# Ledger of designs, part 57: peptides against a protein of PDB entry 3VA4

Target 1, 107 residues: chain A of PDB entry 3VA4
Amino acid sequence: EPIGQLRLFSGTHGPERDFPLYLGKNVVGRSPDCSVALPFPSISKQHAVIEISAWNKAPILQDCGSLNGTQIVKPPRVLPPGVSHRLRDQELILFADFPCQYHRLDV

## One batch from the design tools (peptide; made by RFdiffusion4, then SolubleMPNN)

Design b2_p13_3_s2 (from b2_p13_3 with A1S A4E)
Fold by OpenDDE base, seed 5:
Structure b2_p13_3_s2 (fold): chain B 107 residues (1-107), chain A 13 residues (1-13)
Amino acid sequence: as target 1 above (107 residues)
Amino acid sequence: SAAELAAALAAAA
């Protein structure tokens, strides 16, 4: 069962999508085999990773050296490649220019 | 810019 969720907000690209997040590494990227597949040119094949080591721990977000970056929205912060960012519930994230939101599931 | 977009999103949320 999923521990978290990543929501891709609707936009010019299409409708909103929700991606379940599980224990381990949830790769965000353009490649279709990514856990969070964002098939858009501005997203790197392997753009970022959301790692969940335990259900009772905040997930860790890391940019994987993406071309167009990963940013936290509030407050605005560009994530340097490989630097761990602990996700807060309801965290708003930009992968390139795609707005997303992390949500902790009450399972 | 990315910063402007982030700020706009934050304001809308």
Scores: peptide ipSAE 0.052, ipTM 0.694, DockQ to the pose 0.265
Fold by OpenDDE base, seed 4:
Structure b2_p13_3_s2 (fold): chain B 107 residues (1-107), chain A 13 residues (1-13)
Amino acid sequence: as target 1 above (107 residues)
Amino acid sequence: SAAELAAALAAAA
């Protein structure tokens, strides 16, 4: 069962999409085999990773050296590649210029 | 909305 969810907000690219997040590494990227597949040119093939551990329900987000970056919205922060960021529930994230939101599920 | 806020920041970045 999923322990979290990543929501891609609707935009010019299309409608809202929800992606389940599981224990382990959830790769965000343009490649279709990514857990969070964002098939857009500005997203790197392997853009970022959201890692969730059983002993730490708060996910760790890392940019994977993406071309167009990963940012936290509030407070504003550009994530340097490979630097861990602990996600808070309802955290707003930008992958390139695509707005997303992390949601912790009650499990 | 949250989506609008995020989109605005993306545009300004």
Scores: peptide ipSAE 0.095, ipTM 0.752, DockQ to the pose 0.119
Fold by OpenDDE base, seed 3:
Structure b2_p13_3_s2 (fold): chain B 107 residues (1-107), chain A 13 residues (1-13)
Amino acid sequence: as target 1 above (107 residues)
Amino acid sequence: SAAELAAALAAAA
């Protein structure tokens, strides 16, 4: 069963979508084989990765050298490529201009 | 801004 969830908020692209996150590496990107597939031109084929090492540890988000970047909303922060960012529950993230939210599930 | 939009959408959820 999923350990976390990444929600893509509704927008001009369509309704909201919830992506389950599992142990290991959950790739965020435009490629259809990504765990979190965001099929939009401004998203890199392999944009970022959310790595979950254990159910009781905070996931790590890393930008993969994306063209249009990965940002944390509160407080505002642009994530340098390859630098580990520990995700907080309910954290708001921008992949390019697409607003998302990470949620820890009760497991 | 995109950041403001994210916050607004999250608050509405």
Scores: peptide ipSAE 0.069, ipTM 0.745, DockQ to the pose 0.334
Fold by OpenDDE base, seed 1:
Structure b2_p13_3_s2 (fold): chain B 107 residues (1-107), chain A 13 residues (1-13)
Amino acid sequence: as target 1 above (107 residues)
Amino acid sequence: SAAELAAALAAAA
């Protein structure tokens, strides 16, 4: 059962999309087998990972050495590769230039 | 919301 959600906001690429997030590693990337598949050329095949543990429902976001980076919007922060960032509910994230939002599900 | 996103993005720019 999903315990989180990643929302990709609408844009020139198309409409809004919601991706469920589960316990374990949720890979964000261009590859179609990613948990959060973003099939856009500016997204790396394996761009980032959102890991959710059973003991701590607050996810950890790490950039995986992506070409175009991962950023937190508010407050602004560029995430160095492999450095853990604990996601807050409603956190706004840029994968390359694609704005997304993490939402904790109340389950 | 869309308004919140726009404001956050503007602040980050």
Scores: peptide ipSAE 0.056, ipTM 0.709, DockQ to the pose 0.160

Design b2_p13_3_s3 (from b2_p13_3, 5 letters changed)
Fold by OpenDDE base, seed 2:
Structure b2_p13_3_s3 (fold): chain B 107 residues (1-107), chain A 13 residues (1-13)
Amino acid sequence: as target 1 above (107 residues)
Amino acid sequence: SAAELARALEQAA
């Protein structure tokens, strides 16, 4: 069962989408085989990764050297490629220009 | 901007 969720907010691309996150590596990218598949041209094929090592630990977000970047919204931070960022519950993330939100599920 | 939109969404949530 999923331990977390990544929400893609609604926008010009279409309606909101919710992606379950599981233990291990959850790849975010344009490629259809990604755990979080964002099929948009500005998203890299393998854009970022959310790694969850345990249900009681904060996930780690890393940009994978994406073309258009990964950013934390509040407080603002551009994530350098490969640098680990511990996700807070309800954290807002920009993958390229797509706003998303992570939240932990109570399981 | 996308960041501004995200902040607006945060406030609305």
Scores: peptide ipSAE 0.128, ipTM 0.700, DockQ to the pose 0.350
Fold by OpenDDE base, seed 1:
Parts: sequence; structure tokens; C-alpha cells
Structure b2_p13_3_s3 (fold): chain B 107 residues (1-107), chain A 13 residues (1-13)
Amino acid sequence: as target 1 above (107 residues)
Amino acid sequence: SAAELARALEQAA
């Protein structure tokens, strides 16, 4: 069962999309093999990873050395590659220029 | 900008 959700907001690319997040590594990227597949040119094939452990259901977000970066919106922060960021519920994230929101599911 | 959009979305949410 999913532990969280990542929402890609609607935009010029189309309607909003919701991606379930599970225990383990949830890769965000352009590759169709990614858990969170964002098939857009500005997204790296393996852009970032959201890792959720059994002992700590709060996800850890890491940029994977993406070309166009990963940012937290509030407070504004550009994530250096490989640096762990613990996601808060309802946190807004920019993958390149695509706004997303993490939502913790009450399982 | 994407950042501005994100802020707007935050306010609307």
C-alpha cells in the first residue's frame, strides 16, 4: 500500500497527475521506468529520489545530480546533489520548473 | 515563473 503521494500540478503539460509513493526508493525522472515518471525534456532521466523507510515514514528527498535541479519552495532552497532533505507533509517541490506537492497518506 | 506559480498554488490550496 502507498505511504505517500506526489502530485504534479496541472500546467501547460496537461492535467494534474498523482503518483503513489511506497516504502523504499521512489525515483523521479524522465525515464518511463521511474516510480514518478515525468516524461518532459527538462527532467533528467533519473532526476531525484524519494526514499521512505519502515522506521521513518517521513520521506527523504535527494537530487540525483539533475541538470535543472530540485528546489523546495517554502522556505526557498536549492537542493545540492545527494544532500538529504526530509519532506514535510504538503511540501511544495520544484523538479526543474514543474511544481509538485508531497502528501503523507494517513494509512 | 515556476516559483511564482508554486506560491500562488500554495495560497490557493
Scores: peptide ipSAE 0.123, ipTM 0.701, DockQ to the pose 0.350
Fold by OpenDDE base, seed 4:
Structure b2_p13_3_s3 (fold): chain B 107 residues (1-107), chain A 13 residues (1-13)
Amino acid sequence: as target 1 above (107 residues)
Amino acid sequence: SAAELARALEQAA
């Protein structure tokens, strides 16, 4: 069962989409085999990773050296590649220019 | 813009 959820808000690309997040590494990227597949040209094939461990249920977000970057909205912060960011529930994220929101599930 | 949308979403959340 999923431990978290990543919501991609609606936009010019189409309607809102929700992606389940599981224990371990959840890769965000344009490649279709990514856990969070965002098939958009501005998203890198392997853009970022959201890792959830059994010891720390708060996910760790890392940019994977993406072309167009990963940003936190509140407070505003550009994530340097490979630097761990601990996600808070309801945190808003930009992958390139795609707004998303992390939601912690009660499990 | 995406940034403006993000800010609006942040204010609403």
Scores: peptide ipSAE 0.126, ipTM 0.699, DockQ to the pose 0.365
Fold by OpenDDE base, seed 3:
Structure b2_p13_3_s3 (fold): chain B 107 residues (1-107), chain A 13 residues (1-13)
Amino acid sequence: as target 1 above (107 residues)
Amino acid sequence: SAAELARALEQAA
């Protein structure tokens, strides 16, 4: 049962895509076996991780030492590699130059 | 920029 969702906004790469997020580690990356597979050259093979420990706790986002970085859009913040960031509902995230949004699902 | 695009998308939603 998915607890959250990561939305990749539409762009020149193609249409909008929604990725379900589950308990545990949800890896964001270019590798096809990632939970959030973003098959784009500017995305690192293992770019970031969204860890969900419980349905009633905010997910933790960490950049995994990606080449092109992970940023929070509002307020603007560059995430240092390996530093935990608590995700807020509806938070906008840049993985490299790809805009995404985290959404907490009602379960 | 990508950040500006994200903000525009947020406001349009």
Scores: peptide ipSAE 0.129, ipTM 0.703, DockQ to the pose 0.345

Design b2_p13_3_s4 (from b2_p13_3 with A2E A4E)
Fold by OpenDDE base, seed 5:
Formats: sequence, C-alpha cells, structure tokens
Structure b2_p13_3_s4 (fold): chain B 107 residues (1-107), chain A 13 residues (1-13)
Amino acid sequence: as target 1 above (107 residues)
Amino acid sequence: AEAELAAALAAAA
C-alpha cells in the first residue's frame, strides 16, 4: 500500500521513526493530523508536503512557508516556499533541524 | 550514506 517512506533519524529528540508515504499529499508538520507528524516546536504545524502523483513518478517536496525551513542536503539547497523539488531515492532532507531520508519502497 | 548523514546532522546544528 505505501509506496514510499520517510525516515526521521534518531537524535536528541528520541529514536528513529519511519513514516509511510502514500499516493496524494503527505503533509509534514507538527500538527498531529499530519501524515508525517513531527511533534517538535521548531516544526511548523504544516511545514511541508510530499506529493506523490503516481507510483512510477518521483515525489514532489514543497515547503509550505515554514518558519524554520526545508533543506535538501546534497547538493545543499534551501527550498523556497511552494517551489517544487523532485525527490530522489535516498534523498536526505532537513525539516528545520531534523534530518530525514526519503526512500522508495519496492512493493 | 554515512557521509551524507553526517552532513545532514552538521547542517541541522
């Protein structure tokens, strides 16, 4: 059923967590109703969105005007709000100061 | 991806 996964690496906040990603919009944010709920003060209530339009297409990541930003690690890039970034498999992402990794599931 | 993780952690500082 899930076609992707977002992994939040372990850190001072606690252990690693894996979030399944589905077709459609997967909202990343502090709000508990987000698909990827990151209940941390530095994460905006609706921080970013990972949109998956089809199983055979790379997801699109967009920052939603977050306070503390969304960044791609390699190559380093700060994502301006609303600008589409096509996610690569194994991509490392910073939501505020929280390192995450996207990977495509082979299901 | 150890180096990339390290870079991510550094950027998160």
Scores: peptide ipSAE 0.114, ipTM 0.753, DockQ to the pose 0.124
Fold by OpenDDE base, seed 2:
Structure b2_p13_3_s4 (fold): chain B 107 residues (1-107), chain A 13 residues (1-13)
Amino acid sequence: as target 1 above (107 residues)
Amino acid sequence: AEAELAAALAAAA
């Protein structure tokens, strides 16, 4: 069952989309087989990864050397490739220029 | 949610 959710906010691309996040590695990318598939040209095929090691631990976000980067919105931070960022509940994230939000699901 | 997003993005700019 899903432990978290990543929301892609509505925009010029279309309506809001919600992606379930599971225990293990949740790949964010343009490739259709990604857990979080963002089929947009500015998103790398394998852009980033959200790893959830346990239901009671904060997920870890890592950029995978994406072309257009991964950023935390508040406080602003560009994520260097491969460097672990512990996600807070309600964290706002930019994958390239696509705004998203992580939130923990209460089971 | 959208209002919060807008505020956060503005603050990050």
Scores: peptide ipSAE 0.112, ipTM 0.741, DockQ to the pose 0.165
Fold by OpenDDE base, seed 1:
Structure b2_p13_3_s4 (fold): chain B 107 residues (1-107), chain A 13 residues (1-13)
Amino acid sequence: as target 1 above (107 residues)
Amino acid sequence: AEAELAAALAAAA
């Protein structure tokens, strides 16, 4: 069962979408086979990765050298490619200009 | 939640 959730907020692109996150690597990208598939032209085919380990359920977010970047909203921070960022519950993230929120599930 | 998001995005811009 899922350990976390990534919510894509509603916008001009359409309604809100919730993506389950599991142990291991959850790839965020435009490619349809990504765990978190964001089918938008400004999202890279493999944009970022959210990795969750068994011993530490706080996810690690890394940008994968995306064209339009990955940012933390509050406090604002641009994530350099390949640099690990530990996600906090309710963290607000921008993939390109698409706002998302990570939520830890109670498991 | 929407108000929080709007405020956060505005502050980051």
Scores: peptide ipSAE 0.106, ipTM 0.733, DockQ to the pose 0.129
Fold by OpenDDE base, seed 4:
Structure b2_p13_3_s4 (fold): chain B 107 residues (1-107), chain A 13 residues (1-13)
Amino acid sequence: as target 1 above (107 residues)
Amino acid sequence: AEAELAAALAAAA
């Protein structure tokens, strides 16, 4: 069962997509074997990681040294590579220029 | 939801 969800909003790339997030490391990237596979040229093959632990209520987001970056929308924050950011429920994230939203599931 | 999406899109610009 998923612990969280990452929603990719609809846009020029196509319709909305929802990705389940599980305990452990959920890699966000262009590579098809990523947990959150975003097959777009501006997304790095290994772009970011969302790590969910059993003991931490809030997942940790880290940029993996992506070319086009990872940002939090509110409050605005560019994430330096490898620096941990604790995700809040309903948090809005930009991977490159792709808007996403994290949702914590009740489990 | 629409307002949140708009804000995210604005930040992406």
Scores: peptide ipSAE 0.118, ipTM 0.755, DockQ to the pose 0.158

Design b2_p13_4_s1 (from b2_p13_4, 5 letters changed)
Fold by OpenDDE base, seed 1:
Structure b2_p13_4_s1 (fold): chain B 107 residues (1-107), chain A 13 residues (1-13)
Amino acid sequence: as target 1 above (107 residues)
Amino acid sequence: SAETEEILARVLS
C-alpha cells in the first residue's frame, strides 16, 4: 500500500502521471527500474531518492548528484547533493526542469 | 523554461 504519491504535471512530455511511493527508498531517475521512472534526457539515471521510513512516514528527499539538479519551489532552493530535505505535504519539486508535487496519502 | 514557468504559475494559482 502506497504511503505517498509523486505527481508529475502534464507538459510537452505528455500527460500527468502519478507515482506511488512506498516505505523505503523510492529512486527518481531516467533508468527504467527506478520507482519513479522519468524517461527524459535531462533526468539523470539515478537523479534523486525519496526515502520514507516507518518511524514517521515523512519523506526525505536527497539529490544523488544529478546533472541538472533538484529544487524546492517554495521557498526556492537548490538541494545540495546528498543533503536531506524533509518533504512537506503538497510540496512542489523540480527534478531538472520537470515540476512535480508530493502528496501524503491517508493510510 | 517557459513551459515550466507556465506550469508552476498554473499550479501555484
Scores: peptide ipSAE 0.302, ipTM 0.853, DockQ to the pose 0.985
Fold by OpenDDE base, seed 2:
Structure b2_p13_4_s1 (fold): chain B 107 residues (1-107), chain A 13 residues (1-13)
Amino acid sequence: as target 1 above (107 residues)
Amino acid sequence: SAETEEILARVLS
């Protein structure tokens, strides 16, 4: 069962999409085999990773050395590659230029 | 981009 969810907001690319997040590493990237597949040219093949180590712990987000970066929206912050960021519930994230939101699922 | 700003404004409003 999913522990969290990553929402890709609607835009010119299309409608909103929701991606389930599971225990372990959830890769965000353009490659179709990514847990969170964002098939857009500005997204790196393996862009970032959201790691969930336990159902009752905040996930960790890391940029994987992406071309166009990973950013936290509020407060604004660019994530250096490989540096761990603990996600807060309802965290707003930019992968390249694509706004997303993480939220924890109540199980 | 303008699109991103618009989306963020929508989400944050």
Scores: peptide ipSAE 0.238, ipTM 0.812, DockQ to the pose 0.978
Fold by OpenDDE base, seed 4:
Structure b2_p13_4_s1 (fold): chain B 107 residues (1-107), chain A 13 residues (1-13)
Amino acid sequence: as target 1 above (107 residues)
Amino acid sequence: SAETEEILARVLS
């Protein structure tokens, strides 16, 4: 069962998409086998990871050394590679220049 | 980019 959701907002790339997030590692990247597959050239094959633990259902976001980076919108913050960021509900994230939003599900 | 700014403005409004 999904315990979170990552929403990719609509844009010139196409319509809005929602990706379920599960316990463990949810990889964000251009590679088609990623949990959150973003098939765009500016996204790295393995761009970032959202890890959710059974101990703490608040996700940890880490950039995986992506080419075009990962950043939090409010307050603005570029995430250094490999540094853990605890996601807040409704947090807005940029993978490269693609706006996304994390939503915690009540499970 | 302009696209990103527009989306953020929409989302944050």
Scores: peptide ipSAE 0.216, ipTM 0.797, DockQ to the pose 0.861
Fold by OpenDDE base, seed 3:
Structure b2_p13_4_s1 (fold): chain B 107 residues (1-107), chain A 13 residues (1-13)
Amino acid sequence: as target 1 above (107 residues)
Amino acid sequence: SAETEEILARVLS
């Protein structure tokens, strides 16, 4: 069962999509086999990774050296490639120009 | 939420 969720907000690309997040590495990227598949040209094939080590620990977000970057919205922060960022519940994230939100599920 | 909507409006503007 999923222990987290990544919501891609609706936009010009289409409607909102919710992606379940599981223990381990959840890759965010344009490749269709990614856990969080964002099939958009501005998203790198393997853009970022959300790693969840335990249900009671905050996930770690890392940019994978993406072309258009990964940013935290509030407070604003550009994530350097490979640097771990501890996600807070309800964290707003930009993968390239796509706004997303991480949500911790209560399981 | 209202805050989320406000943030998104700024980001997407």
Scores: peptide ipSAE 0.128, ipTM 0.735, DockQ to the pose 0.127; fails the geometry check

Design b2_p13_4_s2 (from b2_p13_4 with A3E A5E S10E)
Fold by OpenDDE base, seed 1:
Structure b2_p13_4_s2 (fold): chain B 107 residues (1-107), chain A 13 residues (1-13)
Amino acid sequence: as target 1 above (107 residues)
Amino acid sequence: SAETEAILAEVLA
């Protein structure tokens, strides 16, 4: 069962979408086979990864060398490629210009 | 973008 959720907020692209996050690697990217598939041209095919381990249910977010970057909103931080960022519950994230929010599920 | 800023403003308000 899912350990977390990533919400893509509504916008010009359409309504909000919720993506379940599971143990292991949850790839964020434009490719349709990504766990978090964001089929938008400004999103890299493999943009970022949210990894959740059995030892730590708090996800680790890494940018995968995306073209348009990954940012934490509050406080503002651009994530350098490959640098681990531990996600907090309700963390706001920008993948390129797309605002998302991580939510930890109580399971 | 303006839309992104608006969304973030709503979320952070």
Scores: peptide ipSAE 0.074, ipTM 0.698, DockQ to the pose 0.971
Fold by OpenDDE base, seed 3:
Structure b2_p13_4_s2 (fold): chain B 107 residues (1-107), chain A 13 residues (1-13)
Amino acid sequence: as target 1 above (107 residues)
Amino acid sequence: SAETEAILAEVLA
């Protein structure tokens, strides 16, 4: 059962998409095997990872050394590769220039 | 991009 969600907002790429997030590592990237598959050229094959250790703990977001970066919108922050960032509910994230939002699900 | 900015403005409004 998913315990989180990553929403990709609609844009020129198409409509909004919601990706379920599960316990463990949820890889964000262009590769089709990724939990959050973003098949866009500006997204690295393995761009970032959202790791969820428990339902009652904030997920950890790490950039995986992506070409075009991972950023938090508010407050603005560019995430250095491999540095852990604790996600807050409703946090807005840019993977390259793709705006996304993390949402904690009720479980 | 302009679209990204518009989306962010909408979300953050």
Scores: peptide ipSAE 0.075, ipTM 0.701, DockQ to the pose 0.745
Fold by OpenDDE base, seed 5:
Structure b2_p13_4_s2 (fold): chain B 107 residues (1-107), chain A 13 residues (1-13)
Amino acid sequence: as target 1 above (107 residues)
Amino acid sequence: SAETEAILAEVLA
């Protein structure tokens, strides 16, 4: 069952969407086979990855060399490609211009 | 974008 969730906030693209996150690599990208499929032109085919190695460990977010970048909102930080960022519960993330939020699920 | 900023402001409030 899912260990976390990534919420894509509503916008001009449409309503809010929630994506379950599982153990292993959860790829964020425009490609339809991504765990977190964001079918928008400004999102790279494989934009970023959220890796969850264990239920009791914080997920790791890495940008995959995306065109339009990955950023943490609070505090503001642009993620260099391939650099690991440990996600905090309720972390706000920008994939390109798309605001998302990670939260841990109670399992 | 302006929309993104508005969303973030609402979430962070």
Scores: peptide ipSAE 0.079, ipTM 0.706, DockQ to the pose 0.973
Fold by OpenDDE base, seed 4:
Structure b2_p13_4_s2 (fold): chain B 107 residues (1-107), chain A 13 residues (1-13)
Amino acid sequence: as target 1 above (107 residues)
Amino acid sequence: SAETEAILAEVLA
């Protein structure tokens, strides 16, 4: 069962997509085997990771040394590679220039 | 991109 959701907003790339997030590591990247597969050239093969533990349902976001970066929108932050960022419900994230939003599910 | 900015503006409004 998913514990969270990552929404990719609609854009020139296509319609909105919602990705379920599960316990453990949810890799965000261009590779098709990523939990959150964003098949766009500006996204690194393994761009970032959203990790959810059994003990702390608030996800931890880390950039994986991506080429085009990972940013928090409000307040604006560029995430240094490997530095843990605790995601807040409804947090807006940029993977490269793709806007996404994290949503916590009631589980 | 311009579209990204527009989306963010709408979401943050």
Scores: peptide ipSAE 0.077, ipTM 0.705, DockQ to the pose 0.956

Design b2_p13_4_s3 (from b2_p13_4, 4 letters changed)
Fold by OpenDDE base, seed 1:
Structure b2_p13_4_s3 (fold): chain B 107 residues (1-107), chain A 13 residues (1-13)
Amino acid sequence: as target 1 above (107 residues)
Amino acid sequence: SAETQAILDEVLA
């Protein structure tokens, strides 16, 4: 069952989309086999990863050396590649310039 | 982009 959710806000690309997040690695990227598939040219094939551990259920976000970067909105910061960032509930994230929001589900 | 900023402004409002 999903432990979290990543929401891609609506935009010129289309309507809002919600992606379930599960235990383990949830890859964010342009490749169609990614858990969070964002089929947009500005998104790297393997852009970032959200890893959720069973022992604490707190997601860790890492940029995978993406071309156009991964950013946290508040407080604003660009995530260095491979550096772990612990996601907070309702965290706003930019993959390239696509705004997303992490939501922890009640399970 | 302008669109991204508009979305962020709305979400953060």
Scores: peptide ipSAE 0.107, ipTM 0.727, DockQ to the pose 0.868
Fold by OpenDDE base, seed 2:
Structure b2_p13_4_s3 (fold): chain B 107 residues (1-107), chain A 13 residues (1-13)
Amino acid sequence: as target 1 above (107 residues)
Amino acid sequence: SAETQAILDEVLA
């Protein structure tokens, strides 16, 4: 069962998409084998990782040295590569220029 | 982009 969800908002790329997040490492990237596959040229093959250690703990987001970066929207923060950021429920994230939102699921 | 900002504004509203 998924522990969380990552929503990709709709845009010129297409409709909204929801990606389930599970215990362990959920890789965000352009590569089709990523847990959160964002098949867009501005997304790095392995762009970022969302690691969930337990159902009752906040996930950790890390940029993986992406070309176009990973940012937190509110408050605004550019994530340096490899630096851990604890995700808050409903956190708004930019992977490159793609707005996403993390949602904690009730499990 | 303008679209990204519009989406963010809508979500944050």
Scores: peptide ipSAE 0.105, ipTM 0.733, DockQ to the pose 0.976
Fold by OpenDDE base, seed 3:
Structure b2_p13_4_s3 (fold): chain B 107 residues (1-107), chain A 13 residues (1-13)
Amino acid sequence: as target 1 above (107 residues)
Amino acid sequence: SAETQAILDEVLA
């Protein structure tokens, strides 16, 4: 069962997509092998990682040294590579220029 | 981009 969800908002790239997040490391990247596969040229092959260690703990987001960066929208923050950011429910995230939202699921 | 900003504005509204 997924513990969380990452929503990619609709845009010129296409419709909205929801990606399930599970316990462990959920890699965000352009590579099709990623848990959150964002097949866009501005996304690094391994762009970031969302690690969920337990259902009752906030996920940790880390940028993996991506070319175009990872940002939190509110409050605005650019994530330095490898620095842990604790995700809040409904957190708005920019992977490069792609707006996403993390959602904690009721499990 | 302008599109990204529009999406953010809508989501944050």
Scores: peptide ipSAE 0.102, ipTM 0.730, DockQ to the pose 0.752
Fold by OpenDDE base, seed 5:
Structure b2_p13_4_s3 (fold): chain B 107 residues (1-107), chain A 13 residues (1-13)
Amino acid sequence: as target 1 above (107 residues)
Amino acid sequence: SAETQAILDEVLA
């Protein structure tokens, strides 16, 4: 059962999409094999990873050396490759130019 | 982009 969710907001690319997040590594990337598949050219094949070690621990977001980067919106912060960022509930994230939001599920 | 900013502003409002 998913313990988190990543929402991709709607845009010119299409409608909003919600991706379930599970324990372990949830890869964000252009590759269709990714847990969070964002099939857009500006997204790297393996762009970032959201790792959830336990249901009661904040997920860790890391950029995987993406071409167009990963950023936290509030407060603004560009994530250097490989640096761990603890996601807060309702965290707004930019993968390249795509706005997303992390949501902790109450399970 | 302008569109991205508009979305963010809406969400943050």
Scores: peptide ipSAE 0.104, ipTM 0.731, DockQ to the pose 0.856

